# Peptides against a protein of PDB entry 7Q4I: the designs that were tried, part 48

Target 1, 281 residues: chain A of PDB entry 7Q4I
Amino acid sequence: HENSTIAERLYSEVRVLCWIMTNPSNHQKKARHVKRTWGKRCNKLIFMSSAKDDELDAVALPVGEGRNNLWGKTKEAYKYIYEHHINDADWFLKADDDTYTIVENMRYMLYPYSPETPVYFGCKFKPYVKQGYMSGGAGYVLSREAVRRFVVEALPNPKLCKSDNSGAEDVEIGKCLQNVNVLAGDSRDSNGRGRFFPFVPEHHLIPSHTDKKFWYWQYIFYKTDEGLDCCSDNAISFHYVSPNQMYVLDYLIYHLRPYGIINTPDALPNKLAVGELMPEI

## One batch from the design tools (peptide; made by RFdiffusion4, then SolubleMPNN)

Design b1_p12_5_s3 (from b1_p12_5, 5 letters changed)
Fold by OpenDDE base, seed 1:
Structure b1_p12_5_s3 (fold): chain B 281 residues (1-281), chain A 12 residues (1-12)
Amino acid sequence: as target 1 above (281 residues)
Amino acid sequence: EKPVFPTLEDIE
């Protein structure tokens, strides 16, 4: 009843390694539910933790736990990926254990780009980094070349990348990537709608849900609206998704269908040359 | 782990 030919093609041509930021206390509570839902649609799924878990496929990174160690964990995670998995995928997604991702929509966004282009995508914020940086909670995806530059060129140089493990991990990686000329891409669709979201759908879809004084409106790089026009029809991620909500979203997105409505996918765009970006909207 | 950004509870 379902035709997944294009999705299968993109699964092969746009390979995604997803690494999940987690900790030992959340292996069973949160991470397991990622593995049972959207994480199974990644080409490779790895959980980055401080303790090994063979059932979860969790890696024990040499870092402590806590907010002040998230940057350290991010650095070690990408070092681990570069050493063991750099050829297992074309794109490398960071997500939290309460992030939900529609991987097919991410592959669609990434399809025209070369993995050898130094670029990364996510929900772009404007403070602290000139070109912007990607929100940690919404998840962000690096090209293979971006990972190489981050690990080989940025991390070893304290002038390019913060050597200690303190600071906001998303800001710090954003600084490092900018310093090695990895471009902060535009993840918006052709209608100018966002694809990566740092909150649950409800918070983006409901008009006036938050005060305009809320920090988010000052942080977003691109102007956006609330309501039905907030989000792409091909949205990629949402944050603060509970384990139960992950199963609900999986059902709604992949199983529940309004009878008699058939969606025809848009044609794939032309592939870009190495170093080329999509035109600005 | 405490997230970098406020939780839903902090936003609500």
Scores: peptide ipSAE 0.020, ipTM 0.680, DockQ to the pose 0.259
Fold by OpenDDE base, seed 4:
Structure b1_p12_5_s3 (fold): chain B 281 residues (1-281), chain A 12 residues (1-12)
Amino acid sequence: as target 1 above (281 residues)
Amino acid sequence: EKPVFPTLEDIE
């Protein structure tokens, strides 16, 4: 038996709506597996698609399919959320249908923050946006206020937010959010370890003899280490997770236990005032 | 195309 009292508390106090970027061809291949694994731990789970799927709980957004339409889909997704679900959660996570998320760890990170604080979190990248932007693949989470500002203030203004549906969706939303003073938060833990990851655990955990010229090292906003020190013990997300790997991760994280080891959770931090952020490390 | 880290096989 597990003691989930704190997790249950956070489930109630830090409500998360997860919307999954998907398409009709991936409803059965990928999205269904999100629903059957980590997605069930969201307070609300919605799949944003171009076709309705009642079994999946997929919404048909008025967008075309393809990588060139991801920005359009993101805009329509948040418009849909704002119109129908803005009060159903405190935080709004975007994830891909090949992103795996440990929602409890995200709630832990978000706990001190007010949902009325204009902030969003993810794997912060430094190019293109002065304050940085969050990697689309790693998933990013907006506060309720951030969603409001994005939909109500940014989207209607072509000077603040790109009206065309083309472009890298994560960069474009990052620009829009910056233009309405939504802060790009620091997702790192108290030890300076990252929580949102744009690749699978293996790629982050294994010290790679990867050339320093690899784009990722140029894109990361914060310095990161390789190996076991790469990742927070409270890591939140990984990307490029196959459907099979989602079930493996679910098993490893939520079922497999080393006998005789009891983990004691850290104390919750104090709540921050509206507009206040945790100090950067 | 999505940027991906090299696989372990690629870096070995």
Scores: peptide ipSAE 0.018, ipTM 0.639, DockQ to the pose 0.185
Fold by OpenDDE base, seed 3:
Structure b1_p12_5_s3 (fold): chain B 281 residues (1-281), chain A 12 residues (1-12)
Amino acid sequence: as target 1 above (281 residues)
Amino acid sequence: EKPVFPTLEDIE
């Protein structure tokens, strides 16, 4: 019933490895629902845990569990990816086991970029890191070159990358990536609307849902608003999505259609040279 | 350190 020719083309040309941050207690509660919904649209899907799970395809990383070990898990996850999977994809997405991702929209955003460009994308926050860093909850995607620089150049050098496993993982990777000249890209669409979101759709779409004094408004790198203009028509991710909500989103995005309305995709932009970014709006 | 993201329960 649908024409997926362009999506299939992008699936082959913009290969994405998705690794999911999880733990043994969430393998059945959360992670399996990622695998059964949006995760199946990744070219490669790996669950990074502290325990192996062959049914889930989970990897046991040599780290402890808990919030204080998230940075350690992120470092080990990318080390594992670099060792085993660096050539299996062009782009490498980190997501939580309660993050929902529209992978086709991510491929669309990434299409013009070379995977050899040292760049990463996500929901950019402005504090702590000069160029900004990407919110961990919204998920962030590294180019192949960014992964190489992170693992080969940053991680081995304690002056460039924090050696212990403590700290906010998204801030710490942001610092490391900046120190090896991986650029914090702009994920916004041509209308200036965001694509990666650290909360559920409802929290972004409903005006005045949060107080303007809420930390998020002070952290966001680019000016944003709430309501219908908050989010790109090609939004990529949302966070704090429950397992049930993942199935709802999967149904709404990929199955439910208003009869008689046919979407015509925009033309793909020209590809950029290595090291080139899209102009800021 | 970055503050913990509020859960749905915290925002509601």
Scores: peptide ipSAE 0.022, ipTM 0.669, DockQ to the pose 0.567
Fold by OpenDDE base, seed 5:
Structure b1_p12_5_s3 (fold): chain B 281 residues (1-281), chain A 12 residues (1-12)
Amino acid sequence: as target 1 above (281 residues)
Amino acid sequence: EKPVFPTLEDIE
């Protein structure tokens, strides 16, 4: 009863490898629920951990656990991807084990871009990095060329990338990517609405949910409002999503339908040349 | 693993 022809086409043409940041204590509590929900819609799904888990498809990276090692884990994760999986996908998504992603909406956003364009997308923040950086919690996606530049050009050079494993992983990768001329893209839709979100839908959709002095409003790169206009109809990600809420979101997005309403998808945009970005709005 | 930014509990 469902027509998924366009989604199936994009699944083949816009291949996405999703890697999930996790740890051994969260394999059963959180990570397995990603695998059983939105993670199954990735072309390739890998869980990056400190312990191997064959049931989960978790990789044991040579890193310690804890907040002070998140940057180290990110570096090792992308090194692992580059060595083993760089040709398995066109785009490479980082997400946490409490991030929920609508992969079809991400493929739609990425469709016009060449994976050979050095670009990455997410929820762009303005501090610390001149061009901005992508929020770690909202998840961020690198092109194949961005991964190559990060691993081959940036990581081996202590002047371009922080050599130790401490620090905010999203800021540190943002610095490295800027230093190798990977562009921080604009993930907003044609109406200027965001697609990647560092909080749950409720926190973005409800007006005045947060104080105006809340750090988020000082960090966002693009001006945005709360309420229904906060979020694209083709939103991609939300953070701090509990395991139970992942199943709820899967039901609401992919199963629950209002009878008599038929959604017609927009036409696909034209493909961009290598190095070309969508025009600013 | 704890996030770098404040959790929902820290925000509320």
Scores: peptide ipSAE 0.019, ipTM 0.660, DockQ to the pose 0.273

Design b1_p12_6_s1 (from b1_p12_6, 6 letters changed)
Fold by OpenDDE base, seed 2:
Structure b1_p12_6_s1 (fold): chain B 281 residues (1-281), chain A 12 residues (1-12)
Amino acid sequence: as target 1 above (281 residues)
Amino acid sequence: SLEEAILNSGIV
């Protein structure tokens, strides 16, 4: 017997369209499980594929399959969203079919921001893009204005956005967005803890004797810790989540409760004006 | 993504 009043409010006020990067071979293996778990908490859920699937709500984009076509698929996905769904949401999340997202926590992070602010959030990496770019696997969320700028201003201009379909999807969109002054936001909580994660919870929560030379430590834009302090209490996403793990996470996050412990949510922050960002931590 | 490419290269 939970009180979801605030979550319901945010569901209405912070509308999120989630689009899932998938392919026909993963419709049943992976994408279906997104739909049956965290994807049901999006205001709208669309699977972007190369083949239509009415059962899944998959869209056939005019792109080839394979890792070398991910950038092409991302461009076509956002073109499709802009053409058909730009008014269906305020925020537009890209996630992989093995990304798990706590949508309520994302709404909480996004609440103070105007969707007319050209901003996007995710797990920020520092290479290749001056302001940083967001990890593709951790998922990234664009404001409505960011989508508009991407599709209308960036994509048509080969000087601003790569015209071919090759390249790292997350880097290329990051370049395009920077070139149209979409800001790479800071998704960390008030304690400086991350919310979007490019790995499974175990990888972040368990201090690994990982060499400091591990690429992640070189790529991460903000300093992060391992262990219990790695992650916000309001973490948003994890990557490389197997279909089975999605159901486990759904159970753990939304059903399993320690009896007698009551969580009181923090008060919502004040809303920001258009163009304003939360102060960096 | 670049992240996936790096991970699949056996660094993890």
Scores: peptide ipSAE 0.036, ipTM 0.755, DockQ to the pose 0.198
Fold by OpenDDE base, seed 4:
Structure b1_p12_6_s1 (fold): chain B 281 residues (1-281), chain A 12 residues (1-12)
Amino acid sequence: as target 1 above (281 residues)
Amino acid sequence: SLEEAILNSGIV
């Protein structure tokens, strides 16, 4: 009795390759659960690691492990994608192995945009990068053109992109992307509510969970509130989601239904021209 | 990520 016609259309028209940042110690503990939950809704799912895992479909990137290598891993991941998979999708999502993503909502957000537009989306932070950068934990999605510019134009040029593997991965890619004129898009819905979230739903939905001195409030690019108005009804991602909570979210989002309540999806917006963005709110 | 680094640094 479920009608998925629009979702199926978007699955075909808005192809998403999801790459998951992971490591060998998390293949079974975390990454496997991504594969068994939201990752199955990607058009292509790849786990980027330092070791190959045929069961997981993990790729061994030529990088070391550890927090100081996340930037290196991100660079190698996108190089790998560009070399092997650039035509397998229109959009390329980076997520952590503890990020949960509602891929259908991401496709809805991305629908009007051309994949040839140099743009990327996520939870936009304002420090360090003039146009902002996208929070690593919330996940961020690059257009095909953004990936091309990153790999072909930015990475080979030390003046545009940090050659060392050190630094905050999300900040560094943000700098690189800005330097090649990849635009930091606005991922908020028409009501100005966010879609990509760097924390679990509880942290965003519960008012006064954090004080206003919490760093997050100084980092967010767009003003946001806590409570029910924090989050789009078409929210895309949450971070720090435990493996168990991934299954809970899958159940709540895709299975559990309040009897007698039927949701009608909003009409799709008009498609934008190449290089055109939706107006910011 | 910077976010994770901040959280893990004990700043938060």
Scores: peptide ipSAE 0.036, ipTM 0.759, DockQ to the pose 0.163
Fold by OpenDDE base, seed 5:
Parts: structure tokens; sequence; C-alpha cells
Structure b1_p12_6_s1 (fold): chain B 281 residues (1-281), chain A 12 residues (1-12)
């Protein structure tokens, strides 16, 4: 009895390539569970690794494994996407193998934007980068034009983009993108609630879950609160989601329903011109 | 996992 007409429309009009950051040791432990849950709702799903896995659809990037190589892997992943897949989608999502994403909600957020607008979205942090940068753990999504600028304009220029493969990958890509005039967008909903989250739902939903001295409160670009008002009804991502919890979330979000309650979606907004952004709240 | 701690607060 489910009506998915609008979701099907957005699936065709807002095409998303999802690339998953993983490593060979996590192919079976984590990555395959992404593929079996939320990853199946991407238009294209690719796992970026150091070893090829045809069952998983994993690509072997020319990088070493380890935390200190994450920036190198991110650069090679986007180079690979640009070379092989730049026309396969309109938007390009980076996620971890323990990130859960509600892809339909991301398509809803992205719908008004042109993929030719140099913009990217995620959980915006304020330090180190003037316009802010998107948290790596929450996942972030680049427009097609943003990917082009990153790969073609930023990466080849050491003055614009760090040539070394070390460092915090989310900060480094944020610096590179700013240097080529890719805008750090506002991913909040019309009520000012966030959509991308660097932790599990419990950490955001429960008041006083963390001390106010916790680094997160100093890093968030937009003011946010804990509790039910923490998160959009159209939230997009959560991080540190275990493989088992991915299946739980799939059940809760796509199957479990309160009988007699019908959710009527809001009308889609008007599309923006190339280069135009939604007003910030 | 090695890919979990990518937030800059864990590195910077």
Amino acid sequence: as target 1 above (281 residues)
Amino acid sequence: SLEEAILNSGIV
C-alpha cells in the first residue's frame, strides 16, 4: 500500500553516486552491510578500498591503508570518480562504512539545486576553514561541478590543495574546495534543524548526553540543541552505526509504521538557477 | 575501524 511516486521521481531527477570509504579488513565486516541496506538506494554505489572486490564492487585505489592515508584515499577516490563516473550522477556522496544515510531525504534537500552549482553539503564545522568545512564522519555530498573543480583545478595545484597525503581529510578537502570557490552550503531544514550528523541518533536525541565542553559544541557552525529538536524529520545521515543497527534502522524507517497515521509530504520547492543557493536560516 | 575516526578533532 505504499505510494513512492515522489521518491521515484527524485531518484531519476536527483541522481546520487555514493562512494564508501573502506579497507580490505572491513569488506565483510562493515561494507557489505552498507550494500545490503541504505546503499541499495543510491543510483550508483562504489566502495573505495586498497583491494578489489568484485562481489562488493570495491575499487583498489593506489593508496596505503591506515588513518594517516585517509586524505590520500579521498583524493584518489574523487580522481577515480571524475575519470569513470562524472556523468553517472548529479551528486557525489562520501560516506564511511559505518555511516547510515536516508538517501530520499538527501534527494529532497538537493532537489532545488543545480548540479552545475559549485556547492557541497554536510555537517558544517567552523574551525580552520573560513566558510566552514563538512565533517568527514557525517558524510558530505558534492555537486558534479564541485567534483570537477576539486579534481581539475584544486588537486593539481599545491598552492590550492595539500599534495601530502597526511592530515585530517575533511579539513583538507574543505580548504581545497574553498580555494576553488566551491561553497559550503547550509543543509538545515526550514525549521533550522540539522540533517547530517557525526554521531548516532541517541547522542543527538538525548538531552545532556554529552558535556557542553565536548569539542562538538565548539565545532558546529550553526547553533543546534539536543533533544527532539536536534534533528530534522528529514534527517540524512548518522555516523558510528554498527552493521546490526543498519538493519534495525532499515526496518524502523522503511517498514515499521504507526497504524492510522498518514505522512503527507510537503510540496517540492522551485528549482534554483545555476549558482543560486537557498537562503540561510 | 581505521576509517571511523576521520573527524578532525581526532587528528588535529
Scores: peptide ipSAE 0.033, ipTM 0.739, DockQ to the pose 0.247
Fold by OpenDDE base, seed 3:
Structure b1_p12_6_s1 (fold): chain B 281 residues (1-281), chain A 12 residues (1-12)
Amino acid sequence: as target 1 above (281 residues)
Amino acid sequence: SLEEAILNSGIV
C-alpha cells in the first residue's frame, strides 16, 4: 500500500501534455512501449508521426521522415498543440520514443513556476545559442506561454525562426525560443545535480574512462560529474532507453521497494510570480 | 537531435 496523495495533487495542479517524436516504423517497436509505461502518467499523451495510428493515438503531421525533417516535425507538432491542445495542459514536454520520463519528478521541478512564465527546461547545452538550448533526446518542456511565443511570434518570422525544415531540431527551437525571450531555465536540483539526461542511467552513473574531449563534456552547459553524484534523486529523464528497459525502469521506480525504507518527500517550494525564476546555483 | 546526429556521424 502506497500513499500517492501529493503526486495526485501535482497531477492536477501541474498538468503536462507529453508529445512523443516518432515515425511509422517505430509505432509498434518503440512508441507503443512509451504509451504502456511512463506515457500513461502524462495528463495528455500524443504521438507525433507522419502517419495516423488510432491504436497509438498518433497524429499524422504534414512532414517527411528522416533526421533532416525533425525540425519540421517539431514545428508542426507545436503548431498542432497550439491549435488543438494549448488549454489542455500547463506544460508541454517533447520526448523521443526512446526517452524515459519520471513525470512526477518533472511536476515537482515545475511546481513553483507559472505556466505564463516564458520558460523551458531540459538538459542545457551551451554551443550555438547564447543562453543555451535543451538536448532533444533528453526531452524538454515548454510552459504554455513558451508554446504561445514559439508558435505565434517566432514561427511566422523567418528572422526569428528557421523557415526550412532542415537542421538540428533542438538547436533550431533553442534559437527560436531565445529570439522571443523564452528563458532557458536551470533544471538542476538544489544540490546542483542534473535532472534531464541525454543518455541511459548506466552511462551517467558509471564513471567512464572516456576522453575529456568527448563532445558531451564540451556541450554540457553546467559542470557535471559522473558516478553516484551525477544525478538528482529526483531525476526526470533518460535517453536511449530500449523498450524492454522502459518496463524495467517502471518496475524499479514504481513497484520495487526495499523493505523498511520509507521515502519522505521534501516540502513543496513557494510558488514564483509570473516571470520569476528560481535562483541559479 | 544534435547529439544523435553526432553519435551516428562517427565522431563519437
Scores: peptide ipSAE 0.036, ipTM 0.756, DockQ to the pose 0.187

Design b1_p12_6_s2 (from b1_p12_6, 6 letters changed)
Fold by OpenDDE base, seed 4:
Structure b1_p12_6_s2 (fold): chain B 281 residues (1-281), chain A 12 residues (1-12)
Amino acid sequence: as target 1 above (281 residues)
Amino acid sequence: SLDDKIENSGLI
């Protein structure tokens, strides 16, 4: 028998709306597999598209398709969330239709934080934004207050937030969020291991998989190593996960068990006050 | 390559 009592508590106390960046050509190819795997563990799941799909629960945003419109889609997605869903959750995850997320591990990371704290988490990158920004592919999660500040304070002000739809969406939201004093949190575990990953597990777990000149090592905000120490035992996300790999990960994480090994969860940390962060490592 | 996919993750 599995004991999910703590996970059920966190499901209630740390409510997560997941929005998935997708497009009409990917509804059946990718997004449907998110809905059938990890997306079912969100408190609310919405697919942000340019076309409505009632089977998927996809929203048609007033945006064009293509990579050059991702920033436009991100802005309209958060406007839509703020208008229709800001009270449906405490935390608001952006993920891609090829991101896999362990939502329970995200709830564990978020548990100490107030949703009224202006903070967001993800795989922090150091270029372009002084406090850093979160990798778009790894997925990033905003507090309710961060969404409010983004939509109400940043988006209406072209001095704070880019008004055009061009640019890297993750960099542009990172600039906007910094300009409204939304903090780029540290998502690492107590051992300094990452939780949000912009690649598949294989690329992080295998030592020397990438050259030391690989851009990722220049972009990562916190020093990380490859191998078993790369990744938290409570890792939250991986990117470039194929539809087939989503089902494999879902099986490996939630169904496959080594007989006779029982994991006991760590104690929950103390809750922080509004505006408090965990110490950076 | 992996590199070609990553152009969207802030690599403009």
Scores: peptide ipSAE 0.047, ipTM 0.780, DockQ to the pose 0.488
Fold by OpenDDE base, seed 1:
Structure b1_p12_6_s2 (fold): chain B 281 residues (1-281), chain A 12 residues (1-12)
Amino acid sequence: as target 1 above (281 residues)
Amino acid sequence: SLDDKIENSGLI
């Protein structure tokens, strides 16, 4: 028997809509495995595609397929969410169909923030955007106010947001959000450890897995260490997670327990006022 | 590597 009372409270108080970036060729290969694993822990789960799939709950957005259309798909996904689902949640997560997310850890990070605060969180990168932007692969989460500002204020204005569908999706949304004063939050824990990861756990947990010249070390906004200190005990996401690895992670995180070890959760922090952020560490 | 495939991270 487990006690889920705090997780159930956070499920009600920190409502998350998860939208999954996918395509028709990946509905059966990838997206259905998100739905069968971590996606079931979202308050609302929607798959954003170019074709409808009633078994998956996939939406056909008016976009083409391919990498050059990812920014177009992100714009149409948030327009669709604003029109149909803006009141269904407080927070709006973008993830890929090979991102794995621990939604309870995301609710814990988001708990002190007002959804009326113009903020978003993820793995923060420093290039191209002055305040930084959030890595597309690690997934990123917008407040309800951030979605409103993006769709109503940024998207209709070509001076604030790129009207063309080309470019890096995560960079372009990062520019648009900065131009409407949506803040790029700090997602690190109280020990300065990351929560959103653009790679599989192995690549972050194993020291010297990458050369120090690897682009990632030049892109990270905050300094981070390699090894066990890389990652929060309340880590939120990993990218490049295969369908098989999603079931392994679901088992390891939610079912496998070392007998006789009980983790007591930390106390919830105080709620912040509208417009307040936690101090950067 | 899988690492080289982070295409959308502003690798223009």
Scores: peptide ipSAE 0.050, ipTM 0.783, DockQ to the pose 0.442
Fold by OpenDDE base, seed 3:
Formats: structure tokens, C-alpha cells, sequence
Structure b1_p12_6_s2 (fold): chain B 281 residues (1-281), chain A 12 residues (1-12)
């Protein structure tokens, strides 16, 4: 028997709409497996595509397919969310169709924050954007106010937000959000461990002889260690997760239990006022 | 590698 009382409370108090970046060729191959695994733990789950799919609840956005259109798809996805779903949640997660997310851990991280605080969270990268930007693959979560500012203040202004559909999606939204004073939050836990990961667990957990020239080490905003100390015990996301690995992770996290070990959750932090952030570590 | 797939984060 599991006691889910705190998770159920957070499900009610920290409402998350998850939108999944996908395309028609990935509906059956990838997106369906998100819906069958971690996506079922979102308060609302929407697949953003170029074609409608009623089995997935996929939305046909007026955008072409391909990597060069990801920024266009992100703009149209957030417009669609703002027009139809802005009151359905407090927080709005972008994830890819090969991102795995532990939504309960995200709710725990978000719990102290007001959804009226102009903030967003993810794996923070330092290039191109002064405050940093969040890695597209690791997924990133906007507050309701951040979505409002993005759609209403940034997108209509070519000086604040790129009008073209070309460019790196995560960099371009990061520029737009900075230009409307949406803060790039710190997603690290109290030990300074990361929560959003742009790779699979194996690549973060195993000290690779990654060349010190590997781009990731130049891009990360905060210092991170490799190995067992890489990752928070309350990690939120991993990227490049295959459909089969999604089911493995779902089993390992939510079903497999070591007999006789009981985890006691930490106490919930105090709620912050509107505009307040947790202290940087 | 995974390296070859992260073309999306401004590595263009």
C-alpha cells in the first residue's frame, strides 16, 4: 500500500499542463508512449503537432515540420495554450516526445513559487542569453505569468521576440522571456544538484571520460559533478529516453520497491510571495 | 553519439 496523500495534495495545488513537442511521424513511435507513461501524471497533457490525432489529443498547429520549425511550433503552442488553456494549470511544461519527466518532483520544486511570479525553470545554459536559457531537450516549465508575458508582450513585438520561425527554439524563447523580465530560475536542489537533464540517466550518472571540450561543459550555467552526485534525489527530467526506456523508468520509479526501505519525504518549504525566488546556492 | 543529436541548443 502506498501513501500518496502529499502527491495528491501537490497535484491539486501545483497544477501542470504538459505540452509535448511532436510530429505526425512520431505520434505512434514516441508520443503514444509519453501518454502511456509519465504524461498521465500531468493535470493536462497536449501533443503539439502539424496534424490532428484524436487518439493522442494532438493539436494541429499551423507550422511546418522539421528542426528549423521548432521555434515556430513553440510560438504557436504557447499561443494555443494561452487562448484555450491558460486557466487549466498554474505551470506549463514543454517537453519533447523523448523527454521523461517525474511530475511529482517538478511539483515539489514549484510548490513554493507563485504562478503569478514571472519565472521559468529547466536545465540552464549560459550562452546567447545573459540570464541563461533552458535546454529545450531537458524540458522547461513556465509559470502562468511567464506564459502571459511571452504570448501577450513578447510575441507581438519583433524587437522582443524573433518573428521568423528559424533559430534554436530554446535560445529564442530564452531571449524572448528575458526581454519581458521572466526570470531564469535555479532548478538545483538544496545540495546544488541538478533536476533537469538534457541526456539519459546513464550519461549523467556514469562519469564518462567526456572530453573537457564537450560542448555541454561549456554550456551549463551551474557547475555540475558527474557520477552519483550529478543528480538530485528529486530529479525531474531526462532527454533522449527511448519509448522502451520510458516504461523501464516508469516501472523503476513508480513500481519497483526495495523491501523494508521506506522513504520519508522532506517537509514542504514555505510559500514565497509573488516575485520572490529561492536563494541561490 | 548523443552529441550529434543536440543540434537544437544554438550549436548551429
Amino acid sequence: as target 1 above (281 residues)
Amino acid sequence: SLDDKIENSGLI
Scores: peptide ipSAE 0.045, ipTM 0.779, DockQ to the pose 0.432
Fold by OpenDDE base, seed 5:
Structure b1_p12_6_s2 (fold): chain B 281 residues (1-281), chain A 12 residues (1-12)
Amino acid sequence: as target 1 above (281 residues)
Amino acid sequence: SLDDKIENSGLI
């Protein structure tokens, strides 16, 4: 028998709405596999598309398809969430239809923070935005206050937020959030290890898998290493996860157990005041 | 390569 008492407590106290970026061509190929795996562990799961799909719970946003419309889709997704779902959760995760997320590890990271703190978390990149921005593929999570500021204060003002639908969605939301004083949080664990990853586990765990000139090493905000020290034992997300690998990860993380090893969770940290952040490492 | 797919992170 597994003891899930702490995970059940965090499920109730750290409510997460997950919205998945998808399109009609990926409803059956990708998005349904998110719904059948890690998406079940969200408090609410919504698929943001250009077509409605009642089997998937997909919403038709008033946007075109293609990579040039991803920023338009992100703006309309957060408008839809604010109008219909702002009170259904405390935290609002964006993920792609090939992102895998360990939602319990995200709740553990978020536990000390107030949802009224204007903050967001993810894999922080240093270019284009002074405080950094969060990688779109790794997924990023906004507090309820961050969503409010984005939709109510940033989106209506062309000086604060890009009104057209073009550009890199993660960079553009990062600019908008900075302009309304939403803080780009530190997602690292107490050992300085990352939790949100823009690639599959293999790409981070195997030393020298990429050339030292690979753009990622120039984009990361915090210095990171390859190998076993790359990644927190409480890692939250990986990107480019195939539909088949989602089921493999679900089995490895939630079902496969080494006999005779009992992992005792660390104590929960103290809760922070509204506007307070954890110290940077 | 894995390089070509992260178009979203301002790799224009």
Scores: peptide ipSAE 0.053, ipTM 0.785, DockQ to the pose 0.387

